Peptides against a protein of PDB entry 5VVV. Designs and how they scored, part 71

Target 1, 276 residues: chain A of PDB entry 5VVV
Amino acid sequence: FLCGVVEGFYGRPWVMEQRKELFRRLQKWELNTYLYAPKDDYKHRMFWREMYSVEEAEQLMTLISAAREYEIEFIYAISPGLDITFSNPKEVSTLKRKLDQVSQFGCRSFALLFDDIDHNMCAADKEVFSSFAHAQVSITNEIYQYLGEPETFLFCPTEYCGTFCYPNVSQSPYLRTVGEKLLPGIEVLWTGPKVVSKEIPVESIEEVSKIIKRAPVIWDNIHANDYDQKRLFLGPYKGRSTELIPRLKGVLTNPNCEFEANYVAIHTLATWYKSN
Target 2, 276 residues: chain A of PDB entry 5VVV as posed
Amino acid sequence: FLCGVVEGFYGRPWVMEQRKELFRRLQKWELNTYLYAPKDDYKHRMFWREMYSVEEAEQLMTLISAAREYEIEFIYAISPGLDITFSNPKEVSTLKRKLDQVSQFGCRSFALLFDNIDHNMCAADKEVFSSFAHAQVSITNEIYQYLGEPETFLFCPTEYCGTFCYPNVSQSPYLRTVGEKLLPGIEVLWTGPKVVSKEIPVESIEEVSKIIKRAPVIWDNIHANDYDQKRLFLGPYKGRSTELIPRLKGVLTNPNCEFEANYVAIHTLATWYKSN

## One batch from the design tools (peptide; made by RFdiffusion4, then SolubleMPNN)

Design b2_p14_7_s3 (from b2_p14_7, 10 letters changed)
Fold by OpenDDE base, seed 1:
Structure b2_p14_7_s3 (fold): chain B 276 residues (1-276), chain A 14 residues (1-14)
Amino acid sequence: as target 1 above (276 residues)
Amino acid sequence: SDNEIAIKFLKERF
């Protein structure tokens, strides 16, 4: 069971010292996972093709080493979906080289994120792939196999919540393709019925699990505030029955942008997790 | 601009 934090918000990324402090807290609270997915990290999303500099490499190596020291699984995410051409082998090779670099930093767990992108493929991809889901699954499977089938590999679908599913969760051709064609060792991220789900009913997890043919990892935006930086979500982790735990592969909370605001959010997630 | 893209995604997400 993956339980911890995803740094998955828009806005100023956390500094390395904050991330190290997070690992100390995660270990102390018996949480086990950190997903590196800061939207405004240029080399994560907008400039995903760009290799890390020597200085950035040293920082990431130090961060990954710190995660290991605190027994936290460091998952490196990349979001190529803004402008990748899925059918272009050069693009696939570029993605491979980027993930090879991160592997050299000591990273062993990875994520491919296709959240918050246009649902339309380019003309070249439309000639090769039957749908956007087919394109995403193809590259995800290829990368997963290329990396030697790492123990933890995550996929974030473009339809990552109930409200983004067309026509709905159980009948989505996109999610059906993901469920049928995504390799079984790849985990699927999900935010619940909504992007910010006040509640995640058990029945809603059963519904999505059926179509994706696996238990999802919850990307939980309950404490996310990137959409309203004038608000801090300081309340407890709530609206998730502990009956979800045996029906999930994990829960990763995407909390407030302000690192210091997240004590209650993360601590109460840990209490929730340990109450099963 | 990069900021316009980020704002668009924020508006689509929330």
Scores: peptide ipSAE 0.065, ipTM 0.801, DockQ to the pose 0.101
Fold by OpenDDE base, seed 3:
Structure b2_p14_7_s3 (fold): chain B 276 residues (1-276), chain A 14 residues (1-14)
Amino acid sequence: as target 1 above (276 residues)
Amino acid sequence: SDNEIAIKFLKERF
């Protein structure tokens, strides 16, 4: 069971010292996972093709080593979906080389994210793939296999919540394709009925699990505030029955952008997880 | 800009 934090917000990424402090807190609270997915990290999303510099490499190596020291699984995410051409072998090769570099930093767990992108394929991809889901699954499976089928590999669908599913969760052709064609060793990220789910009912997890043919990992935006600069949610982790735990592969909270605001968010997640 | 696209999707999230 993956339980911890996703740094998955828009806005200023956490600094390396904050991330190391996070690992200390995660270990102390008996959480086990950190997903590196900061949207405004240039080489994560906008410039995903660009290799890390020597200086950036040293920082990431140090960060990954720190995660290991605190027994935290470091999952490196990349979000190529803004401008990748799925049918272009050069793009696939570029993605492979980027993840190879991160593997050299000692990373063993990875995520490929297709959240917050246009649902339309380019003309070249439409000639090769029957749907956007087919394109995404194809590259995801290829990357997963290329990396030697790492123990932890996550996929974030474009339809990552109930409200983004067309026509709905149980009837989504996109999610059906994901469920049917995504390799079984790849985990699927899900935010619940909404992007920011006030509640995640058990029945909603059963519904999505059926179509994706696996238990999801919750990307939990309950404490996210990147969408509303006036919002700071300091309340406890709530609206999730502990009965979800046996029905999930994990829960990763995407908390407030302000690192120091997240004590309650992360601590109460830990309490929730340990209450099962 | 890529930032404008990201902001758009943020607005569509909530």
Scores: peptide ipSAE 0.066, ipTM 0.809, DockQ to the pose 0.104
Fold by OpenDDE base, seed 5:
Structure b2_p14_7_s3 (fold): chain B 276 residues (1-276), chain A 14 residues (1-14)
Amino acid sequence: as target 1 above (276 residues)
Amino acid sequence: SDNEIAIKFLKERF
């Protein structure tokens, strides 16, 4: 069971010292996972093709080493979906080289994120792939296999919540393709019925699990404030029955952008997790 | 700007 934090917000990323402090807190609270997915990290998303500089490499190596020291699984995410051409072997090779670099930093767990992108394929991809889901699954499976089928590999679908599913969760052709064709060792991220789900009913998890043919990892935006940075979400982790735990592969909270605001959010997640 | 792109996606997300 993956339980911890995703740094998955828009806005100023956490500094390396904050991330190290996070790892210490995660360990202390018996949480086990950190997903590196800061939207405004240029080489994560907008410039995903760009290799890390020597200085950036040193920072990431140090961060990954710190995660290991605290027994936190460090998952490196990349979000190529803004401008990748899925059918272009050069794009695939570029993605492979980027993940090879991160593997050299000592990273062993990875994620491909296709959240917050246009559902339309370019003309070249339409000639090769039957749908956007087919394109995403193809590259994800290829990368997963290329990396030697790492123990933890995550996929974030473009339809990552109930409200983004067309026509709905159980009838989504996109999620059906993901469920049928995504290799079984790849985990699927999900935010619940909504992007920010006040509640995640058990029945909603059963519904999505059926179509994706696996238990999801919750990307939990309950404490996310990137959409309204004038607000801080300081309340407890709530609206999730502990009956979800045996029905999930994990829960990663995407909390407030302000690192210092997240004590209650993360601590109460840990309490929830240990109450099973 | 990078900020404008981020704001656009935030508006589509929420």
Scores: peptide ipSAE 0.070, ipTM 0.805, DockQ to the pose 0.104
Fold by OpenDDE base, seed 4:
Structure b2_p14_7_s3 (fold): chain B 276 residues (1-276), chain A 14 residues (1-14)
Amino acid sequence: as target 1 above (276 residues)
Amino acid sequence: SDNEIAIKFLKERF
């Protein structure tokens, strides 16, 4: 069971010292996972093709080493979906080289994120792939196999919540393709019925699990505040039955942008996890 | 701008 934090918000990423402090807290609270997915890290999303500089490499190596020191699984995410051409072998090779670089930093767990992108493929991809889901699954499977089938590999679908599913969760051709074609060792991220789910009913998890043919990892936006900079979500982790735990592969909370605001959010997630 | 793109996706996401 993956339980911890995804740094997955838009806005100023956390500094390295905050991330190290996070790892200390995660260990102390018996959580085990950190997903590196800061939207405004340029080499994560906007410039995903760009290799890390020597200085950036040193920082990431230090961060990954710190995660290991605190027994936290460091998952490196990349979000190529804004402008990748899935059918272009040069794009695939560029993605491979980027993940090879991160592997050299000591990273062993990875994620491919296709959240917050348009559903339309370019003309070249439409000639090769039957659907956007087929294109995403193809590259994800190829990368997963290329990396030697790492123990933890995550996929974030474009339809990552109930409200984004067309026509709905159980009938989504996109999620059906993901479920049928994504290799079984790859985990699927999900935010619940909504992007920010006030509640995640057990029945909603059963519904999505059926179509994706696996238990999802919850990307939980309950404490996310990147959409409203005037609000801090200081309340407890709630609206999730502990009956979800045996039906999930994990829960990663995407909390407030303000690192210092997240004590209650993360601590109460830990309490929730241990209450099963 | 990169910020405008991010804001757009935020508005679509939330």
Scores: peptide ipSAE 0.058, ipTM 0.792, DockQ to the pose 0.104

Design b2_p14_7_s4 (from b2_p14_7, 12 letters changed)
Fold by OpenDDE base, seed 5:
Structure b2_p14_7_s4 (fold): chain B 276 residues (1-276), chain A 14 residues (1-14)
Amino acid sequence: as target 1 above (276 residues)
Amino acid sequence: SDNDIAIEFLKKRF
């Protein structure tokens, strides 16, 4: 069971010292996972093709080593979906080289994120792939196999919540393709019925699990505040029955951008996780 | 919800 934090918000990323402090807290609270997915890391999303500099490499190596020191699984995410051409072998090769670099930093767990992108394929991809889901699954499977089938590999679908599913969760052709074609060793990220799910009913997890043919990992935006700069979400982790735990592969909270605001959010997630 | 719209809007800004 993956339980911890995703740094998955828009806005100023946490500094390396905050991330190390996070790992210390995660270990102390018997949480086990950190997903590196800061939207405003240029080399994560906007400039995903660009290799890390020597200085950035040293920082990431140090961060990954710190995660290991605290027995936290460091999952490196990349979000190529803004401008990748899935059918272009050069793009696939560029993605491979980027993940090879991160693997050299000592990273062993990876994620491909296709959240927050347009549902439209380019003309070149339409000639090769039957759907956007087929394109995403193809590259995800290829990368997963290329990396030697890592123990932890995550996929974030473009339809990552109930409100994004067309026509709905159980009938989504996109999620059906993901469920049928995504290799079984790849985990699927999900935010619940909504992007910010006030509640995640058990039945909603059963519904999505059926179509994706696996238990999801919750990307939990309950404490996310990047969408409202006037608010801090200081309340406890709530609206999730502990009955979800046996029905999930994990829960990763995407909390407030302000690192210092997240004590209650993360601590109460840990309490929730241990209560089952 | 207002949150889903706000997040969807933020997603479209980048």
Scores: peptide ipSAE 0.098, ipTM 0.831, DockQ to the pose 0.491; fails the geometry check
Fold by OpenDDE base, seed 1:
Structure b2_p14_7_s4 (fold): chain B 276 residues (1-276), chain A 14 residues (1-14)
Amino acid sequence: as target 1 above (276 residues)
Amino acid sequence: SDNDIAIEFLKKRF
């Protein structure tokens, strides 16, 4: 069971010292996972093709080593979906080389994120792939196999919540393609019925699990505030039955942008997880 | 709620 934090918000990323402090807190609270997915990290999303500099490499190696010291699984995410051409072997090769660089930093767990992108493929991809889901699954499977089938590999679908599914969760052709064609060793991220789910009913997890043919990892936006920087979500982790735990592969909370605001959010997630 | 639609729309715009 993956339980911890995703740094997955828009706005100023956390500094390296905050991330190291997070790992210490995660270990202390018996949580086990950190997903590196800061939207405004340029080399994560907008400039995903760019290799890390020597200085950035040293910082990432230090961060990954700190995660290992605290027995926290460091998952490196990349979000190529803004402008990748899935059918172009040079783009696939560029993605491989970027993940090879991160693997050299000592990273062993990875994620490909296709959240918050347009559903339209370019003309070249339309000639090769029958749908956007087929393009995403093809590259994800290829990268997963290329990396030697890592123990932890995550996929974030473009339809990552109930409200984004067309016509709905159980009938989505996109999620059906993901469930049928994504390799079984790849985990699927999900935010619940909504982007920010006040509640995640058990029945909603049973519905999505059936179509994706696996238990999801919850990307939990309950404490996310990137959409309203005038608000801080200081309340406890709530609206999730402990009956979800045996039906999930994990829960990663995407909390407030302000690192210092997240003590209650993360601590109460840990209490929830240990209550089963 | 109208706020939920706005949040979902904002995430799709970034």
Scores: peptide ipSAE 0.098, ipTM 0.822, DockQ to the pose 0.340
Fold by OpenDDE base, seed 4:
Structure b2_p14_7_s4 (fold): chain B 276 residues (1-276), chain A 14 residues (1-14)
Amino acid sequence: as target 1 above (276 residues)
Amino acid sequence: SDNDIAIEFLKKRF
C-alpha cells in the first residue's frame, strides 16, 4: 500500500530542505511514499525533453538519497503529454534517455502523467493509434518494459476522475482501453468522483476498479489549494472510509502549496491509514 | 456546486 504525499500542485515547488523535512515527517508517521510531480518544475512538464544539468542532477541525487535514508519510496513523475508525439520514435527515445538519467540518480520508481491535457491527438498519432488511450498505453508499456519493469510504476490517465470520464466511469472507452491494455504491473492514479473530491465513496472505487481492472492509487486533492491561493486547507483528512484501504493500491495526498500548512493534512492521513 | 465545476475547469486549464 503506497501512502504519503504527491508534490503535484501548480505554483512554487517545495525547496529541497522542505522535501527532506517531509521525508522525516513521513517516516515518523509511518508513511512510505513521495511522488515528485511539481507541475511548475520545467523539466517535469513544459520542458520534459530537457536533461537535468550537473547542478540539478546533484540536487536530485541528494533528494533521492535522503528519501532512501528515511525509508521513503521516491517516485519520479514526468508529464510529457502537453506536446509529445506518441508515434515519433525520437520522442520515445528522448523520454527513455530522460528516465535513464533519473535512474542514474538512484531512482527506481517512476510515473507517467497524462493529466491536465487535451484528449486530441496530433495528425501523426491519429494515423498510428486508434485512440488517445491507445497512444498513452503504448508508450507507457514501452517505457515500463524499457526500465526493466520497476516494482512501482504509476500512470495518471487523462480521465483521472469521475467528472472527466466520457460518458461516465463505467462506460468510458478511454478507461476501458487503459484497463484492457495497460500492463498489469502498472498502477493507475485516480482523484475520485471529482478533481477535488469532498468524499470518495466505496462504490465509486469499485466502479473505477472494475473498468481499469486494478485497484487505483488515489491522488488525493482534498487539501490542494493551487486552484484558490486565498484558501488554506487546514482540516483533517476526511470523507474517505477506512473500507477504501483494502480496495486501493495507495493514497498520495496532494496538499497545500504552502509546505508548513500541511501538518494536519498529512498527520491525519497517517492516522486514517493506521485505523484500518 | 458551481464552485466544484469552476475548480474542475481550472485544473483542466492549468
Scores: peptide ipSAE 0.101, ipTM 0.822, DockQ to the pose 0.323
Fold by OpenDDE base, seed 3:
Structure b2_p14_7_s4 (fold): chain B 276 residues (1-276), chain A 14 residues (1-14)
Amino acid sequence: as target 1 above (276 residues)
Amino acid sequence: SDNDIAIEFLKKRF
């Protein structure tokens, strides 16, 4: 069971010292996972093709080593979906080389994120792939296999919550394609019925699990505040029955952008997780 | 709520 934090917000990424402090807190609270997915990290999303510099590499190596020291699984995410051409072998090879570099930093767990992108494929991709889901699954499976089928590999769908599913969760052709064609060793990220789910009913997890043919990892935006800079979410982790735990592969909270605001958010997630 | 839809739309626009 993956339990911890996704740094998955828009806005200023956490600094390396904050991330190391997070690992100490995660270990102390018996949480086990950190997903590196900061949207405004240039080489994560906008410039996903760009290799890390020597200085950036040293920082990431140090960070990954710190995660290991605290027994935290460091999952490196990349979000190529803004401008990748899925049908272009050069794009696929560029993505491979980027993940090879991160593998050299000692990373063993990875994520491909296709959240918050347009559903429209380019003309070249439309000639090769039957749908956007087929394109995403194809590259995700290829990358997963290329990396030697790492123990932890995550996929974030473009339809990552109930409200984004067309026509709905159980009838989504996109999620059906993901469920049917995504390799079984790849985990699927899900935010619940909404992007920010006040509640995640058990029935909603059973519904999505059926179509994706696996238990999801919750990307939990309950404490996310990137969408409203005037708000801090300081309340406890709530609206999730502990009955979800045996029905999930994990829960990763995407908390407030302000690192120091997240004590209650992360601590109460840990309490929730241990209460099962 | 209208806010939740706005949040969902805002995330798609960033």
Scores: peptide ipSAE 0.088, ipTM 0.821, DockQ to the pose 0.347

Design b2_p14_8_s1 (from b2_p14_8, 8 letters changed)
Fold by OpenDDE base, seed 5:
Structure b2_p14_8_s1 (fold): chain B 276 residues (1-276), chain A 14 residues (1-14)
Amino acid sequence: as target 1 above (276 residues)
Amino acid sequence: MFEKAREAYRKAAL
């Protein structure tokens, strides 16, 4: 069971010292996972093709080593979906080289994220793939296999919540393709019925699990404030029955952008997790 | 393109 934090927000990423402090707190609270997915990290998303510099490499190696020291699984995410051409072998090779570099830093767990992108394929991809889901699954499976089928590999769908599913969760052709064609060793991220789900009913998890043919990992935006930085979410982790735990592969909270605001959010997630 | 994606997320999160 993956339990911890995803740094998945828009806005100023956390500094390396904050991330190391996070790992210390995660270990202390008996949580086990950190997903590196800051939207405004340029080489994560906007410039995903660019290799890390020597200085950036040293920082990432140090960060990954710190995660290992605190027994936290470090998952490196990349979000190529803004401008990747799925059918272009040069794009696939570029993605492979980027993930090879990160593997050299000692990273062993990875994620491909296709959240917050246009649903339309370019003309070249339409000639090769039957649907957007087919394109995403194809590259995801290829990368997963290329990396030697790492123990932890995550996929974030473009339809990552109930409100983004067309026509709905149970009848989504996109999610059906993901469920049927995504390799079984790849985990699927999900935010619940909404982008920000105040509640995640058990029935809603049963519904999505059926179509994706696996238990999801919750990307939990309950404490996310990147969409409205005038607000801080300081309340406890709530609106999730502990009956969800046996029905999930994990929960990763995407908390407030302000690192100092997240004590209650993360601590109460840990209490929730250990209650079952 | 990038700002449009962020704005779409923000509108869906509110």
Scores: peptide ipSAE 0.527, ipTM 0.918, DockQ to the pose 0.938
Fold by OpenDDE base, seed 1:
Structure b2_p14_8_s1 (fold): chain B 276 residues (1-276), chain A 14 residues (1-14)
Amino acid sequence: as target 1 above (276 residues)
Amino acid sequence: MFEKAREAYRKAAL
């Protein structure tokens, strides 16, 4: 069971010292996972093709080593979906080289994220792939196999919550393609019925699990505040029955942008997890 | 393009 934090918000990323402090807290609270996915880290999303510099490489190596020291699984995410051409072999090779570089930093767990992108493929991709889901699954499977089928590999769908599914969760052709064609060793991220789910009912997890043919990992936006700069979410982790735990592969909370505001959010997630 | 994605997320989160 993956339990911990995803740094998955829009806005200023956390500094390396905050991330190291996070790992110490995660270990102390008996949590086990950190997903690196900061939306405004340039080489994560907007400039995903660019290799890390020598200085950036040293920072990432140090961060990954710190995660290992605290026995936290470090998952490196990349979000190529803004402008990737899925059918272009050069784009696929560029993605492979980027993940090879991160592998050399000592990273062993990875994620491909296709959240918050346009649902339309370019003309070249339409000639090769039957749908957007087919294109995403194809590249994800290829990358997963290329990396030697790492023990932890995550996929974030474009339809990552109930309200984004067309026509709905159980009948989504997109999620059906993901469930049927995504390799079984790849985990699927999900935010619940909504982008920010006040509650995640057990029945809603059973519904999505059926179509994706696996238990999801919850990307939990309950404490996310990047969508409203005037608000901080300082309350406890709530609206999730402990009956969800045996029905999930994990829970990763995407908390407030302000690192110092997240003590209650993360501590109460840990209490929830250990109460089962 | 990039700001459109962020704004779509923000609108759906609210």
Scores: peptide ipSAE 0.523, ipTM 0.918, DockQ to the pose 0.947
Fold by OpenDDE base, seed 3:
Structure b2_p14_8_s1 (fold): chain B 276 residues (1-276), chain A 14 residues (1-14)
Amino acid sequence: as target 1 above (276 residues)
Amino acid sequence: MFEKAREAYRKAAL
C-alpha cells in the first residue's frame, strides 16, 4: 500500500530542503511514498525532453538518496502529454533517455502522467492509434517494459476523476481501453468522483476499479490549494472511509502549495492509514 | 498551451 505525498500542484515547487524534511516526517509518521510531480518544474512537464544538467543531477541524486535514507519510496513522474507525438519514435527514445538519466540517479520507481492535457491527438498519431487512450497506453507499456518492469510504475489517466469521464466512469471508452490494454503491473492514479473530492465513496472506487481492472492509487486533492490562492486547507483528512484501504493500492495526498501548511494534512492521513 | 491546461484544472477544481 502506497501512502504518502504527491508533490503534484501548480505553482512554485518545494525546495530540496523541504522535500528532505518531508521525508523525515513521512518516516516518523510511518508513511512510505513520495511522488515527484511538480507541475511547474520545467523538466517534469513543459520541457520534459530536456536532460538534467550536472547541477540538477547532483540535486536529484542527493534527494533520491535522502528518500532512501528515510525509507521513502521516491517515484519520479514525468508529464510529456502537452506536446509529445506518441507515434514518433524519436519522442519515445527521448522519453527513454530522460528516464534512463533519472534511473542513473538511483531512482527505481516511475510515473507517466497524462493529466490536464487536451484529448485531441495530432494527425500523425491518429493514423497510428485508434484513440488517445491507445496512444497513452502504448507508450506507457513500452516505457514500463523498457525500464525492466519496475516494482512501482504509475499511470495518470487524462480521465482521472468521475467528472472527467465520458459519458461516465463505468461506460468510458477511454478508461475501458486503459483497463484492457495497460499492463497489469502498472498502477492507475485517480482523484475520486471529482478533481477535488469532498468524499470518496466506497462504491465509486468499486466502479472505477471494475473498468480499469485494478485497485487505483488515490491522488488525493482534498488539501490542494493551487487552484485558489486565497485558500489554505488546514483541516484533517476526512471523507474517506477506512474501508477504502483494502480496495486501494495507495493514497498520495497532494497538499497545500505552502509546505509549512501541511502538518495536519499529512499527519491526519497517517492516522487514517494506521487506523485500519 | 500550458496555461490552458492549468486553467482547465483550476475551473474543474473550483
Scores: peptide ipSAE 0.514, ipTM 0.916, DockQ to the pose 0.948
Fold by OpenDDE base, seed 4:
Structure b2_p14_8_s1 (fold): chain B 276 residues (1-276), chain A 14 residues (1-14)
Amino acid sequence: as target 1 above (276 residues)
Amino acid sequence: MFEKAREAYRKAAL
């Protein structure tokens, strides 16, 4: 069971010292996972093709080593979906080289994220793939196999919540393709019925699990505030029955952008997790 | 393109 934090928000990423402090807190609270997915880290998303500099490499190596020190699984995410051409072998090779570099930093767990992108493929991809889901699954499977089938590999679908599913969760052709064709060792991220789910009913998890043919990992936006700078979410982790735990592969909370605001959010997630 | 994606997320999150 993956339980911890995803740094998955828009806005200023956390600094390395904050991330190290996070690992210390996660260990103390018996959580086990950090997903590196800061939307405004340029080489994660906007400039995903660009290799890390020597200085950036040193920082990431240090960060990954710190995660290991605190027995936190460091998952490196990349979000190529804004402008990747899935059918272009050069793009696939570029993605492979980027992940090879990160592997050299000591990273062993990875994620491919296709959240917050257009549902349309370019003309070249439409000639090769039957659907957007087919294109995403193809590259994800290829990368997963290329990396030697790492123990933890995550996929974030474009339809990552109930409200993004067309026509709905159980009838989504996109999620059906993901479920049927994504290799079984790859985990699927999900935010619940909504982008920010006030509640995640057990029935909603059963519904999505059926179509994706696996238990999801919750990317939980309950404490996310990147969408509203006027709000800070200081309340407890709630609206998730502990009956979800045996039906999930994990929960990763995407909390407030303000690092120091997240004590209650993360601590109460830990309490929730340990209560099962 | 990039800001449009962020805005779509923001609107869906509210």
Scores: peptide ipSAE 0.542, ipTM 0.920, DockQ to the pose 0.945

